# Ledger of designs, part 104: peptides against a protein of PDB entry 1ZZD

Target 1, 109 residues: chain A of PDB entry 1ZZD
Amino acid sequence: FQVVNPYLLRDLVDLGIWDEGMKQYLITQNGSIQGLPNVPQELKDLYKTVWEISQKTIINMAADRSVYIDQSHSLNLFLRAPTMGKLTSMHFYGWKKGLKTGMYYLRTQ

## One batch from the design tools (peptide; made by RFdiffusion4, then SolubleMPNN)

Design b2_p24_7_s2 (from b2_p24_7, 9 letters changed)
Fold by OpenDDE base, seed 1:
Structure b2_p24_7_s2 (fold): chain B 109 residues (1-109), chain A 24 residues (1-24)
Amino acid sequence: as target 1 above (109 residues)
Amino acid sequence: DPDFYDEELIEEYKKLLEELEELE
């Protein structure tokens, strides 16, 4: 599979920073360019990966789609760097807030 | 699961996420 978005690849080439080292870096970073100091912030904002989008934004998007999509789709929460404490807190906060069912799918990077 | 698309449940999840972000 391609780790790098083809449009991102183009832009990195245009910036003159694409090389084998950059390729390997992106592989290790799962396509993220957020940590690169020589990339304009505008590009970082444009090419955020799913792991770099706030969970709130993901939920908002899912909520919007839920009106029109079938029931086969599930709500997924993404945690980039989950800790046991955070997961536990999330579970108990869900319970405290009266969620009918716990989180169906937890995806971690 | 049809409960996934319950508007009230979704709003509860949103609130949960906001609280989690504050705890980070």
Scores: peptide ipSAE 0.015, ipTM 0.360, DockQ to the pose 0.047
Fold by OpenDDE base, seed 2:
Parts: C-alpha cells; sequence; structure tokens
Structure b2_p24_7_s2 (fold): chain B 109 residues (1-109), chain A 24 residues (1-24)
C-alpha cells in the first residue's frame, strides 16, 4: 500500500522540504499536507481538489465496467477505516495518471 | 479484481465518500 503519493512526493522535493521527518509526519497524518505551515496554500488546495476529483473519477469508473481497476484492497481499507480516505484518494490519483497513459490499468472499448 | 465491481461495495463506498466530503 502506497502511503505517499508520488506526485506529492515530487512537489515536496521541489519545495526542498522532503526528508525522513516529513515522511513520518505524512504517515501519521494519513497523507494530509493541510496542516503543514511551510507548504503553499495553492498546493494544499491542489491536492484537496485532486482528492475530490479522484474519488469521483474512481467511483464513476468503477461503475463503468469498461475500465478494469485492481484497487479492491484500497477500497476495502477505505470502507473499514474512513480515516484512511485521504490516503486512499492519493493512491488513486496515481491510478488516474496511469490510466491516461495506459501504464497500470487496462481500459476496454 | 472482480470484487471491485461489486455493486453493493460501490454503493457503500459512495455513501462513505459523501459523508466524508460533508465533514471536510
Amino acid sequence: as target 1 above (109 residues)
Amino acid sequence: DPDFYDEELIEEYKKLLEELEELE
């Protein structure tokens, strides 16, 4: 299970604030950067928006059986532990990017 | 994983997501 979204990791690295302490913080905060004072608000807003968009996209695509998605474990964790919702959403953001490139998941027409 | 397309699971997920969005 991916704890830190690779795109978030990239952005934090670009900001020069990524380190082991940050990693541990994100783990304890379920991937949330909302409480970090040294992160630009626009980045917080971006990943908040991405969370919302990704969840809706995943739900829609799950209902649309034209897309094969193998994220049942992540979805199950979300159902069992609502506090993991943010983390799950971040995981699915990577999925969305992979789907656009056809890298990770298969889309059938 | 075929379980991802379980309609009952998807519906539960939708409800949970809506509840979480309302709390945030």
Scores: peptide ipSAE 0.012, ipTM 0.227, DockQ to the pose 0.045; fails the geometry check
Fold by OpenDDE base, seed 5:
Structure b2_p24_7_s2 (fold): chain B 109 residues (1-109), chain A 24 residues (1-24)
Amino acid sequence: as target 1 above (109 residues)
Amino acid sequence: DPDFYDEELIEEYKKLLEELEELE
């Protein structure tokens, strides 16, 4: 199961700071980049806002269009885990952005 | 981790959405 949404991953790759260490960090921080010193404040602000977006609103938008999914079984786990709210919101925000272009992606391990 | 399009998984996602709504 992927912990990082595709848009955050893209931004980190574009900065040239994505590596295994960062991946593990994000896993332990439930997707938060706020504590990373090598990430521009602009990105921190962007993805802080992502966590404030209603999960239900984004899910509804995704249901109306083609969606981005990462292993449906893992998705089901997140839907039922209230403690994973921030991470789930980040994922769904990424999905929302993908839906704007009409592209549907499924990722598998 | 390859990207692919699967119409059947879209339908599965819709079912998961329904489950989420029931849990809220």
Scores: peptide ipSAE 0.006, ipTM 0.192, DockQ to the pose 0.046
Fold by OpenDDE base, seed 3:
Structure b2_p24_7_s2 (fold): chain B 109 residues (1-109), chain A 24 residues (1-24)
Amino acid sequence: as target 1 above (109 residues)
Amino acid sequence: DPDFYDEELIEEYKKLLEELEELE
């Protein structure tokens, strides 16, 4: 599963490094910023922890078929084509529009 | 994430999604 983290998007925007290239990078790296040289280490450490927690949650959800199905249905209510790029765009747009709370959407590979 | 299941947040997100779809 791939996860889009709207808090990460916010922080990247605050750093002034968010752009289409960054977006595509995150998609290819499954949301990881660990390999980015222009990101402060403190931010990497922060989102390393977040990533670990999120992955654990995703694994647990995948193990629970009912939860997985429910999430799939929920996602389908929002997306005609649930691509990671579209999810990222939605999260960024949501943040820009004033959403302060995060939603973790997951998609199968 | 428990925030994912916040109904008010979901509805707000739906509205934003709709606006985004209209721009595409």
Scores: peptide ipSAE 0.013, ipTM 0.311, DockQ to the pose 0.031

Design b2_p24_7_s3 (from b2_p24_7, 9 letters changed)
Fold by OpenDDE base, seed 2:
Structure b2_p24_7_s3 (fold): chain B 109 residues (1-109), chain A 24 residues (1-24)
Amino acid sequence: as target 1 above (109 residues)
Amino acid sequence: DPDFYDEELIKEYEELLKELEELE
């Protein structure tokens, strides 16, 4: 299924916890394993979904890349519950971080 | 998301919008 990271699938198989129940669980959770108590925390950290990663971190990474390139990479921001205030803050934050282009894509859950 | 709630930036943006409305 498209919501399951193929590398995550591999690791879950290696852990011996992959089954049809796990598959259905991940589908309902949009690929998130954060709620699974039997998964090591290190794997949870590694396989955070786009909704679970700090958007601020994403902007920071984009800004870091833009330092030595002429054009910033396209920035996709994923928001669970966007508000005007949040969008405004994100826009200005990106600007302050030196992004050469504005927000390219806004995705909502 | 508290990471992206900056009251100062919001105020600045709102002020800019007001200025634009006055010029329009």
Scores: peptide ipSAE 0.018, ipTM 0.313, DockQ to the pose 0.464
Fold by OpenDDE base, seed 5:
Structure b2_p24_7_s3 (fold): chain B 109 residues (1-109), chain A 24 residues (1-24)
Amino acid sequence: as target 1 above (109 residues)
Amino acid sequence: DPDFYDEELIKEYEELLKELEELE
């Protein structure tokens, strides 16, 4: 299990901001750099974690891939604070997009 | 994720689940 993306590590080193404090911060933030004031916005946009990417976008990508296969791929959804309504909407959205035989794996942070 | 707070979609899904339950 890698806490830090290797490419992110490289870029942080190149910026000269990598140190033990940064390492500990990333560990506590599950790899997120979104809250760091000394990181360029361009890098923040590039290195969004699985928890920061729109789940709708993930479902759209999965649905797009499923167009060319008989059985839908398994889909992993990651939620920070799931509600019943949100889960219902996600499930139905995936179903409507053609993931009829897809397996849904729900993970919570 | 604000993309998944569609009340209309939730309602449609709940109705679908109800129909499926009645068929079982």
Scores: peptide ipSAE 0.017, ipTM 0.338, DockQ to the pose 0.578
Fold by OpenDDE base, seed 1:
Structure b2_p24_7_s3 (fold): chain B 109 residues (1-109), chain A 24 residues (1-24)
Amino acid sequence: as target 1 above (109 residues)
Amino acid sequence: DPDFYDEELIKEYEELLKELEELE
């Protein structure tokens, strides 16, 4: 599971670029939009700032309304990468927080 | 965050994902 900031989700929807491909991209990028060419720089700057703060804080802040993207293959890749242990734990922590707070889940096909 | 390097947490997560893969 990956936590998607609800405000980021909103902004991506507003831009009309939210789709399955975008969802998969965000999963692979751990929620980062910095590499997206079709996102305005102002949004990149905004979410860069968000990204720079503690990820645990982000998870906690957005837990109640966060969107968890459930993509087993992407999560499996995280597990296969020992250097991504922190990210794996972050996803798991976010998932647990989401369950406790009634998180909405986006399931992949 | 040191909590994100908890080996027990990672282990639990791995087992959950394994179960998901088996169900799919």
Scores: peptide ipSAE 0.016, ipTM 0.290, DockQ to the pose 0.195
Fold by OpenDDE base, seed 3:
Structure b2_p24_7_s3 (fold): chain B 109 residues (1-109), chain A 24 residues (1-24)
Amino acid sequence: as target 1 above (109 residues)
Amino acid sequence: DPDFYDEELIKEYEELLKELEELE
């Protein structure tokens, strides 16, 4: 599942380039704006880190069984009646869980 | 993932998540 970062959405709206086409593009690109020629480099740099963390979080959730199980249960629940709100909550919950897992490993290494 | 060992980055990201959760 994918949710557009609200701050990214704001910035794209401010640039006047947000539309349905842009939304679909971001979905196909897993939220990455790096390939957009009409986006300033400054904005790409700003959201590059967020994109990278998001991808790593997804990978880490797949690797960490405890996080994966929790996320899987949430995914199953929310996909039965998906709404933007539910997807947003689930997505950011996953991010938070991924970050906590990272901190756990930091303490153990 | 070693990339998550930047404590300042983690704190900033968690604050962002908190703000987004409050807006929801």
Scores: peptide ipSAE 0.012, ipTM 0.293, DockQ to the pose 0.025

Design b2_p24_7_s4 (from b2_p24_7, 11 letters changed)
Fold by OpenDDE base, seed 3:
Structure b2_p24_7_s4 (fold): chain B 109 residues (1-109), chain A 24 residues (1-24)
Amino acid sequence: as target 1 above (109 residues)
Amino acid sequence: DPDFYDEELIKEYLEELEKLKELL
């Protein structure tokens, strides 16, 4: 159970904004700092959680890799709030991109 | 992700499924 990225912790301490309140905030936000107004945008961009990375980009990268391998590597996707529409779209998009294997792992918050 | 809130993509998928059903 990794709650706080150790490098993020270091940077928050360096910013002088680390305290018990910040710790509790991160716990409730699953490690996300995107909603913090006192954090520079460059740090927000750097410390995106797996839930905040574009899954479309992940699919694109997987499709690019699959061209050079016999069998597609396992594709792990992470969604905060999946719906049937989103899942259907993701599946079809992956298929259209030429993935040899459908979505293997789905993780949700 | 907002990237996959694509109603048009869903429509295309459903249309392709209907075509496959016609072939069976």
Scores: peptide ipSAE 0.028, ipTM 0.436, DockQ to the pose 0.595
Fold by OpenDDE base, seed 2:
Structure b2_p24_7_s4 (fold): chain B 109 residues (1-109), chain A 24 residues (1-24)
Amino acid sequence: as target 1 above (109 residues)
Amino acid sequence: DPDFYDEELIKEYLEELEKLKELL
């Protein structure tokens, strides 16, 4: 079940490019607007899907938050094609960044 | 590519695991 981001919907409407065709396009593209030539790059950067963001960046953000968190927290990681090497590197990177003990949830596309 | 893969990091991790195995 796919849901269009309501804020993305708003911005596409404001751009005057929202229509039934755009809706169907987004469904086909799993919510991604990266391939649309008539969308400003700023919006593309803002509305990257979880599959379009570097997981290293996600880990870095989590590490920054962890500085001020005493209890364990959960971290969601997203991989299109998980491999043992990717999982190993992600886990170790999180450890080296000083993430507190917690649960790492792996999501696959 | 948003997928995470760092060969050097993996090597370091495996080396540390080997050291740990010696203590078990």
Scores: peptide ipSAE 0.031, ipTM 0.444, DockQ to the pose 0.853
Fold by OpenDDE base, seed 1:
Structure b2_p24_7_s4 (fold): chain B 109 residues (1-109), chain A 24 residues (1-24)
Amino acid sequence: as target 1 above (109 residues)
Amino acid sequence: DPDFYDEELIKEYLEELEKLKELL
């Protein structure tokens, strides 16, 4: 059910590093290219998985959107290993940033 | 850091909660 991002696939092919080994690596790493030494940092920054993006950044983006919309979009947050402290921090940060809704959909790996 | 954790925010949050409890 795991499908490689088609744009990532294109870029890896363009780099000339796409092969069966790379495919298997991505499968085992849940799509992450962060650990690949032969991938430019620019591409690593571009193709972060949901588990590699700062959830604080996600909250900031949601807060920015909420300035211009009547009802905040549902916010999906992703944590590899949620703790009460992390959840409390994110909740309070979101509130402090002025989100119109405290509804967060937490997803865990 | 995707593993969001801010100890100072937690402290601030708890302090505000205590203030709220005092008002109720």
Scores: peptide ipSAE 0.031, ipTM 0.448, DockQ to the pose 0.776
Fold by OpenDDE base, seed 5:
Structure b2_p24_7_s4 (fold): chain B 109 residues (1-109), chain A 24 residues (1-24)
Amino acid sequence: as target 1 above (109 residues)
Amino acid sequence: DPDFYDEELIKEYLEELEKLKELL
């Protein structure tokens, strides 16, 4: 089971801020570096977790790919605190964008 | 932000569901 993104690990090591404390922090934060004051913003922007990026953007990306694909690929969507309104919005948005195969999965944190 | 909510989209969805219901 990979806890830390290998590229993130490399960059943290290169910054000289990787240590046991950092490791434990990442474990407790589910891989997020957004709260770290000693990490450049550029890296924070690069290494957003699935829980920190817009799911709408993910749907848009999937829709962009689907214009060249007959059958939609499976898509995973992630919500920290799902509500019926959010679920309905996401579902219909995906459908409206052409993801009509029903091959997307919802995951919650 | 991973948050996703669109009231207008929900309304549109419900309208489409009603249209579908009429076709059944």
Scores: peptide ipSAE 0.032, ipTM 0.460, DockQ to the pose 0.786

Design b2_p24_8_s1 (from b2_p24_8, 9 letters changed)
Fold by OpenDDE base, seed 2:
Structure b2_p24_8_s1 (fold): chain B 109 residues (1-109), chain A 24 residues (1-24)
Amino acid sequence: as target 1 above (109 residues)
Amino acid sequence: MDFASDEEIEKLIKELEEELKLLE
């Protein structure tokens, strides 16, 4: 199933543009924000890599996200992680390789 | 604008992902 990127959701909410329309848009666009005119380009660039990552990475992310949904403490650590592009790439790489410990390490830096 | 708390984001994620599952 489709998994929600918590960093993306955080940024949309913090921008004040999260509403029912935005929710439906994300659902129909499979999480892509590239077509939204009211989203800063910097944010689009940041999450472009999320859209372009391998399907294997996405599957691994989904498996790990299931744990975050059920564990508020783990989710909080994830949500507090930096949203820099390089860190995001490393995060997804870690999930792709099954390096959950590495993901935790990135969140604590 | 004030930033949303982690708890608020957590609730939104749960609601959204549950809705996504129901739509499949």
Scores: peptide ipSAE 0.102, ipTM 0.699, DockQ to the pose 0.021
Fold by OpenDDE base, seed 1:
Order: structure tokens, then C-alpha cells, then sequence
Structure b2_p24_8_s1 (fold): chain B 109 residues (1-109), chain A 24 residues (1-24)
């Protein structure tokens, strides 16, 4: 399985570009979205400038509280569009408050 | 940059968690 940053997952789903191809791309790019042409630049800038929780930390947090997603299911998130400030705050808040939320994507299913 | 309040952030995170759970 692969641990995915929940904020990134939300954004990719909101863009409607999350699929098996995207998953494989992220694996080869170590989670980077900087090379994706179909992602808005403002979102790339956000994830570039915002301090990202390390994969190790994400895994540790997700181990306490995880969500398992079957790859056979399409992902649909219906959150209101957050501002850049909100997204930035979410990144920092997750770390500061030690929110133990992560998503495990089982690619073998 | 306008930062969201802690309460607003928590709401967004909870909504995300609930949405992901619906996919299980």
C-alpha cells in the first residue's frame, strides 16, 4: 500500500484527475506534483512553499488513525474550495496539533 | 496571507475524514 498526503489527495480529487495513472505517477515522482501540467500553478506553489509533513511522519500519524481506500473505487470529495490560506493553515495545523490522519491506498487490491 | 481559524481547519479536516470513510 501507499500512504498519501490527505490534503494532496483532496486537491487531486477536486481537480478530477485522480486515477491509477496519477497514482503511478506520484509513486515515480515521490509524491511531487510539480511536473503535472494539469495542476494549477497556484497549487504547485502552495505545496512547494508549504512545509510538507515527511512521509515518515505521515506514516506514523496514519498508523494511529488511517483510512483505507480500495483502488477499485473512484474518489469523490465534496469539500468546499479552500483558500490558499486555509490550505497553508491545514498543513501547519496538522503538524502542530499532531492530527493522526492518513490515507492508505492499497494498490494490490 | 489569511490563515484560517483553528475551528475552521478542524471542520475541514473532519469533513475530509468523513468523506474518505464513505469510500471504504
Amino acid sequence: as target 1 above (109 residues)
Amino acid sequence: MDFASDEEIEKLIKELEEELKLLE
Scores: peptide ipSAE 0.018, ipTM 0.297, DockQ to the pose 0.036
Fold by OpenDDE base, seed 3:
Structure b2_p24_8_s1 (fold): chain B 109 residues (1-109), chain A 24 residues (1-24)
Amino acid sequence: as target 1 above (109 residues)
Amino acid sequence: MDFASDEEIEKLIKELEEELKLLE
């Protein structure tokens, strides 16, 4: 299953641009906001950096016990037979983990 | 600016995840 990034969702809601169209956009764009003209560049840069993390790093993050327990079925399928959809799911998890740190840094600015 | 509550965000996440699940 696909993992939703709560930090991304919050940012979009706080910007006042969350609606049905935005929801469908994120679904079709695999969570990417790079093509959105109404999103500040600062946020694009933040999410771009997280988006570009290595697949190896994402897999290592997914090895966390809590994630393994909660998403064991999805993780096992990913490891056995990776597909584009499965890679997207794993990427969203890595994105979530990376954004936790990123959001912390934004608060320090 | 107006900020959404954590509860509001959690509800939206749940709705979105359910929708994504149905699309798989």
Scores: peptide ipSAE 0.093, ipTM 0.691, DockQ to the pose 0.019
Fold by OpenDDE base, seed 4:
Structure b2_p24_8_s1 (fold): chain B 109 residues (1-109), chain A 24 residues (1-24)
Amino acid sequence: as target 1 above (109 residues)
Amino acid sequence: MDFASDEEIEKLIKELEEELKLLE
């Protein structure tokens, strides 16, 4: 089954481009945003890199809402005065941190 | 620009995941 990337959804919502059409697009494109013209290239590059992570890891991170919420909240702080470079670095950091935390939780629970 | 709350995002995730399950 298709897994929802919480970071992607967050970014799309924050960009103000989330709507029913976008939802259906993601469903039919297996979560890929590479073909969307209204998405910044930096974001496409980010999630291309994210896709290199195992699907199992993606599922685990998506299931851990606590990790997602923590990182999404952190990203919101930088969206107040964002540059694309700044956003990209924060996205990578958030993802990396979320990955580490998620794996830790799976081992301890 | 208005930023969605974590709660709103969680709600959207839940709705989307439920819809995806129905389409399997």
Scores: peptide ipSAE 0.102, ipTM 0.715, DockQ to the pose 0.018

Design b2_p24_8_s2 (from b2_p24_8, 11 letters changed)
Fold by OpenDDE base, seed 4:
Structure b2_p24_8_s2 (fold): chain B 109 residues (1-109), chain A 24 residues (1-24)
Amino acid sequence: as target 1 above (109 residues)
Amino acid sequence: MGFASDEEIEKLIKEYEELKKKLE
């Protein structure tokens, strides 16, 4: 799963590029839009900062909650006894703490 | 990426807010 800024979703919708493929892309990119060629650089700069805030917040929370961070990739979180509930709680709280705003939950099967 | 202090996070938040203002 992936948490995403609701304003990012709005902007992607406004750009007309939001679809299921984009959703899956964001999940695979851990919420980063830096690799999207059809997004204005200004938005990339903005959401780069947002992404950095969220990731650092998650890292801080992971350190406090005995979460293993796989840094071989962008950011993958692992728990000794992982449950979806625990992962969701950490991710949502970290995102909200960093952004002081709401978040949207992206889920893949 | 590495561990960040609260101060570093606050700095990033300020940068975000400034960028947001520029886009408004």
Scores: peptide ipSAE 0.019, ipTM 0.497, DockQ to the pose 0.023
Fold by OpenDDE base, seed 3:
Structure b2_p24_8_s2 (fold): chain B 109 residues (1-109), chain A 24 residues (1-24)
Amino acid sequence: as target 1 above (109 residues)
Amino acid sequence: MGFASDEEIEKLIKEYEELKKKLE
């Protein structure tokens, strides 16, 4: 499986360009946004400088804290939810909370 | 293969936020 930096996903969601097509594109690009014309250059520079950590490296670093860009139920729910903003916030909150409390996985009813 | 500690992840987050401020 492959994962993406949660802040990158947040930024893409905030830009309103996150969808199934974007997800599939990122998978083919190993998480890189450098080739996306609809992404501000500032963001490209940011993530290039911060090191677009290879997905394999991200897996080794924090697999339990990363957002997986696959056909997981969580991601499918995210793309289908009417309140994507709220769901995204909860997901990232769970990730950050995991750093403090050891909650590595967010499960929904 | 090892996993990053919480401290290492927090460091990366901090670096990201600082760099973002510089670019704004």
Scores: peptide ipSAE 0.021, ipTM 0.476, DockQ to the pose 0.024
Fold by OpenDDE base, seed 1:
Structure b2_p24_8_s2 (fold): chain B 109 residues (1-109), chain A 24 residues (1-24)
Amino acid sequence: as target 1 above (109 residues)
Amino acid sequence: MGFASDEEIEKLIKEYEELKKKLE
């Protein structure tokens, strides 16, 4: 089976809406947050095209702090010799960048 | 509200997966 995006989980936690009900909801909705009224639309848009990935991949990558890259230089290193794992890291990088933009707006608005 | 640490998120992911398995 697939597991939830760690960045999505982080956002939900940061929003203070991560609870047992939310967990169960996400499970029944296959990780979709589109139906949640208490989630900012910007986050919904961000995660609209984000799909769950394998449990092992997410868990292992989440455990590896190197996956949490936020610099273009670090991304370039991954691009030099991309593997499936590195490509996934790139996706995480993109997600993180999107989250930063979203969080900026959330703080500003 | 304070931001969750990476370690905390990792823990929550594991808990989520365990719950998912239970509900399947």
Scores: peptide ipSAE 0.108, ipTM 0.696, DockQ to the pose 0.018; fails the geometry check
Fold by OpenDDE base, seed 5:
Structure b2_p24_8_s2 (fold): chain B 109 residues (1-109), chain A 24 residues (1-24)
Amino acid sequence: as target 1 above (109 residues)
Amino acid sequence: MGFASDEEIEKLIKEYEELKKKLE
């Protein structure tokens, strides 16, 4: 699953762009909206810092696993042998240990 | 910097799987 800021969800709903496709996109993009063409830049800027902080926490937790960062258009984590399970667990761990705020979760059926 | 061991990650995977089933 993917943890998401509740205010981000609200803003996406208010824009009328929240749907199943958006949900799946956020899951695949580790919660980042930076690559969405139909989101105003103002909102991207607003949530960029929050997203980057959370990702940096995950990066720090996985630094001993030969993680490198690709920042071409979004922050991506690369491991020697990455799996969705491991990445999800790291995100969950980061949330549990350092990001204990009000969050929603996105998941597949 | 904080690091999670592989053992901790495996534990979290199990917790995630259990939570996933509960939320489905």
Scores: peptide ipSAE 0.017, ipTM 0.279, DockQ to the pose 0.070

Design b2_p24_8_s3 (from b2_p24_8, 9 letters changed)
Fold by OpenDDE base, seed 1:
Structure b2_p24_8_s3 (fold): chain B 109 residues (1-109), chain A 24 residues (1-24)
Amino acid sequence: as target 1 above (109 residues)
Amino acid sequence: MDFASDEEIEKLIKEYEEELEKLK
């Protein structure tokens, strides 16, 4: 099964390329952005690594997102300090590092 | 480029998930 990566969706929206076509494309591609020519390679590299994470782990992150919304915490806070308790230390470190660089890139556009 | 609000992102996430459920 498939769930949306909240960080990916945020990045695509912030790039100004999110629309109905993009949504349908991602659904048919199981969330993969590797085939999109208008996405920066740095972003593809980031989510190439994330694509190896189980969908169950993504669901857990999505659940954590819901908790933050219920507690009136921003998605920006979630993005800056993601909770990945069920990820390995290596996956957590890689994701965290990628998020930092990705957000920096988006701010400079 | 201006960043989308947290509320807007949450709305889009829910719309995406609802679309996935319709395909099941």
Scores: peptide ipSAE 0.165, ipTM 0.761, DockQ to the pose 0.019
Fold by OpenDDE base, seed 5:
Structure b2_p24_8_s3 (fold): chain B 109 residues (1-109), chain A 24 residues (1-24)
Amino acid sequence: as target 1 above (109 residues)
Amino acid sequence: MDFASDEEIEKLIKEYEEELEKLK
């Protein structure tokens, strides 16, 4: 199953390009923004790496709904952080921490 | 930049996930 990246959603909203069309595009593209012409290349480069990691992890978590819920909740704790475009290092650290927690949970279940 | 509130982002996440669920 697919889970939206909260940081990506925030960045798209902050860029003022979020709308119904954007939402549907992301759904059909499994969360990828690589094909969007109105998105800065620097943002594409950033979320290319995040997207690759996230999609693999989400697919693995599909086997355990509890892990999915826990991971989603954990990601929501970082919504208060600055946007990915402003403080990429901090967001990536938080994301990495969340992934590690989720992967650990999978191993222990 | 003018940033969206956490509440607004959470709302949009919910809407996105609900739309995904309908299409599964």
Scores: peptide ipSAE 0.169, ipTM 0.765, DockQ to the pose 0.020
Fold by OpenDDE base, seed 4:
Structure b2_p24_8_s3 (fold): chain B 109 residues (1-109), chain A 24 residues (1-24)
Amino acid sequence: as target 1 above (109 residues)
Amino acid sequence: MDFASDEEIEKLIKEYEEELEKLK
């Protein structure tokens, strides 16, 4: 089965390129953004590396949205005592980026 | 830059998964 990486989804939304077409594209591409011309290369590199970690870990992270949201809401705690488990440094970077956007949202509430 | 809320992302994830389910 396929799941969407919530961090990727957030980044695409933040880039303003998320729409129905993008959604369908990702579905057909099994979540890969490597072929998208309007995505920064840095983002492609990031999620290429992220995809290289355990698929089980990625799937679990993507499927358990509550954990994702909980971590994003606890940015300060996460930054002080981050626990990455099986995550790579690049995945951590992506996660951190997601947390930053989450914190931005929280600050503007 | 307009950042999406966690709630918005949750909704989009749900929509994505629903679309995937339709394809099965």
Scores: peptide ipSAE 0.160, ipTM 0.768, DockQ to the pose 0.019
Fold by OpenDDE base, seed 3:
Structure b2_p24_8_s3 (fold): chain B 109 residues (1-109), chain A 24 residues (1-24)
Amino acid sequence: as target 1 above (109 residues)
Amino acid sequence: MDFASDEEIEKLIKEYEEELEKLK
């Protein structure tokens, strides 16, 4: 499964390089920006580390922020018997909530 | 330097996810 990192998206937008082509590129590259020549190296370094974080860890981070989820029933189902689809939804929602509340999910090695 | 609002980013995230769903 794949979800976009909201902070990565923000950085790309702030750089003024977000467009349909960029979106398609990220989809095909599973969120990797390492091959983009117009991205500052500092951002590549930052998100290289993020990209190396296991999806399980990212999902756990999203789940940790689930205390802010209004859909308590959905959260319960996710925790009891997570499927790939449920994990994707929770991952996305976790990122969205983090963005809305100003939470920072990025971790570096 | 121009910064996108949280609302703008949320919309873009939603569009991204919707496109991913179409590819499943």
Scores: peptide ipSAE 0.139, ipTM 0.739, DockQ to the pose 0.022

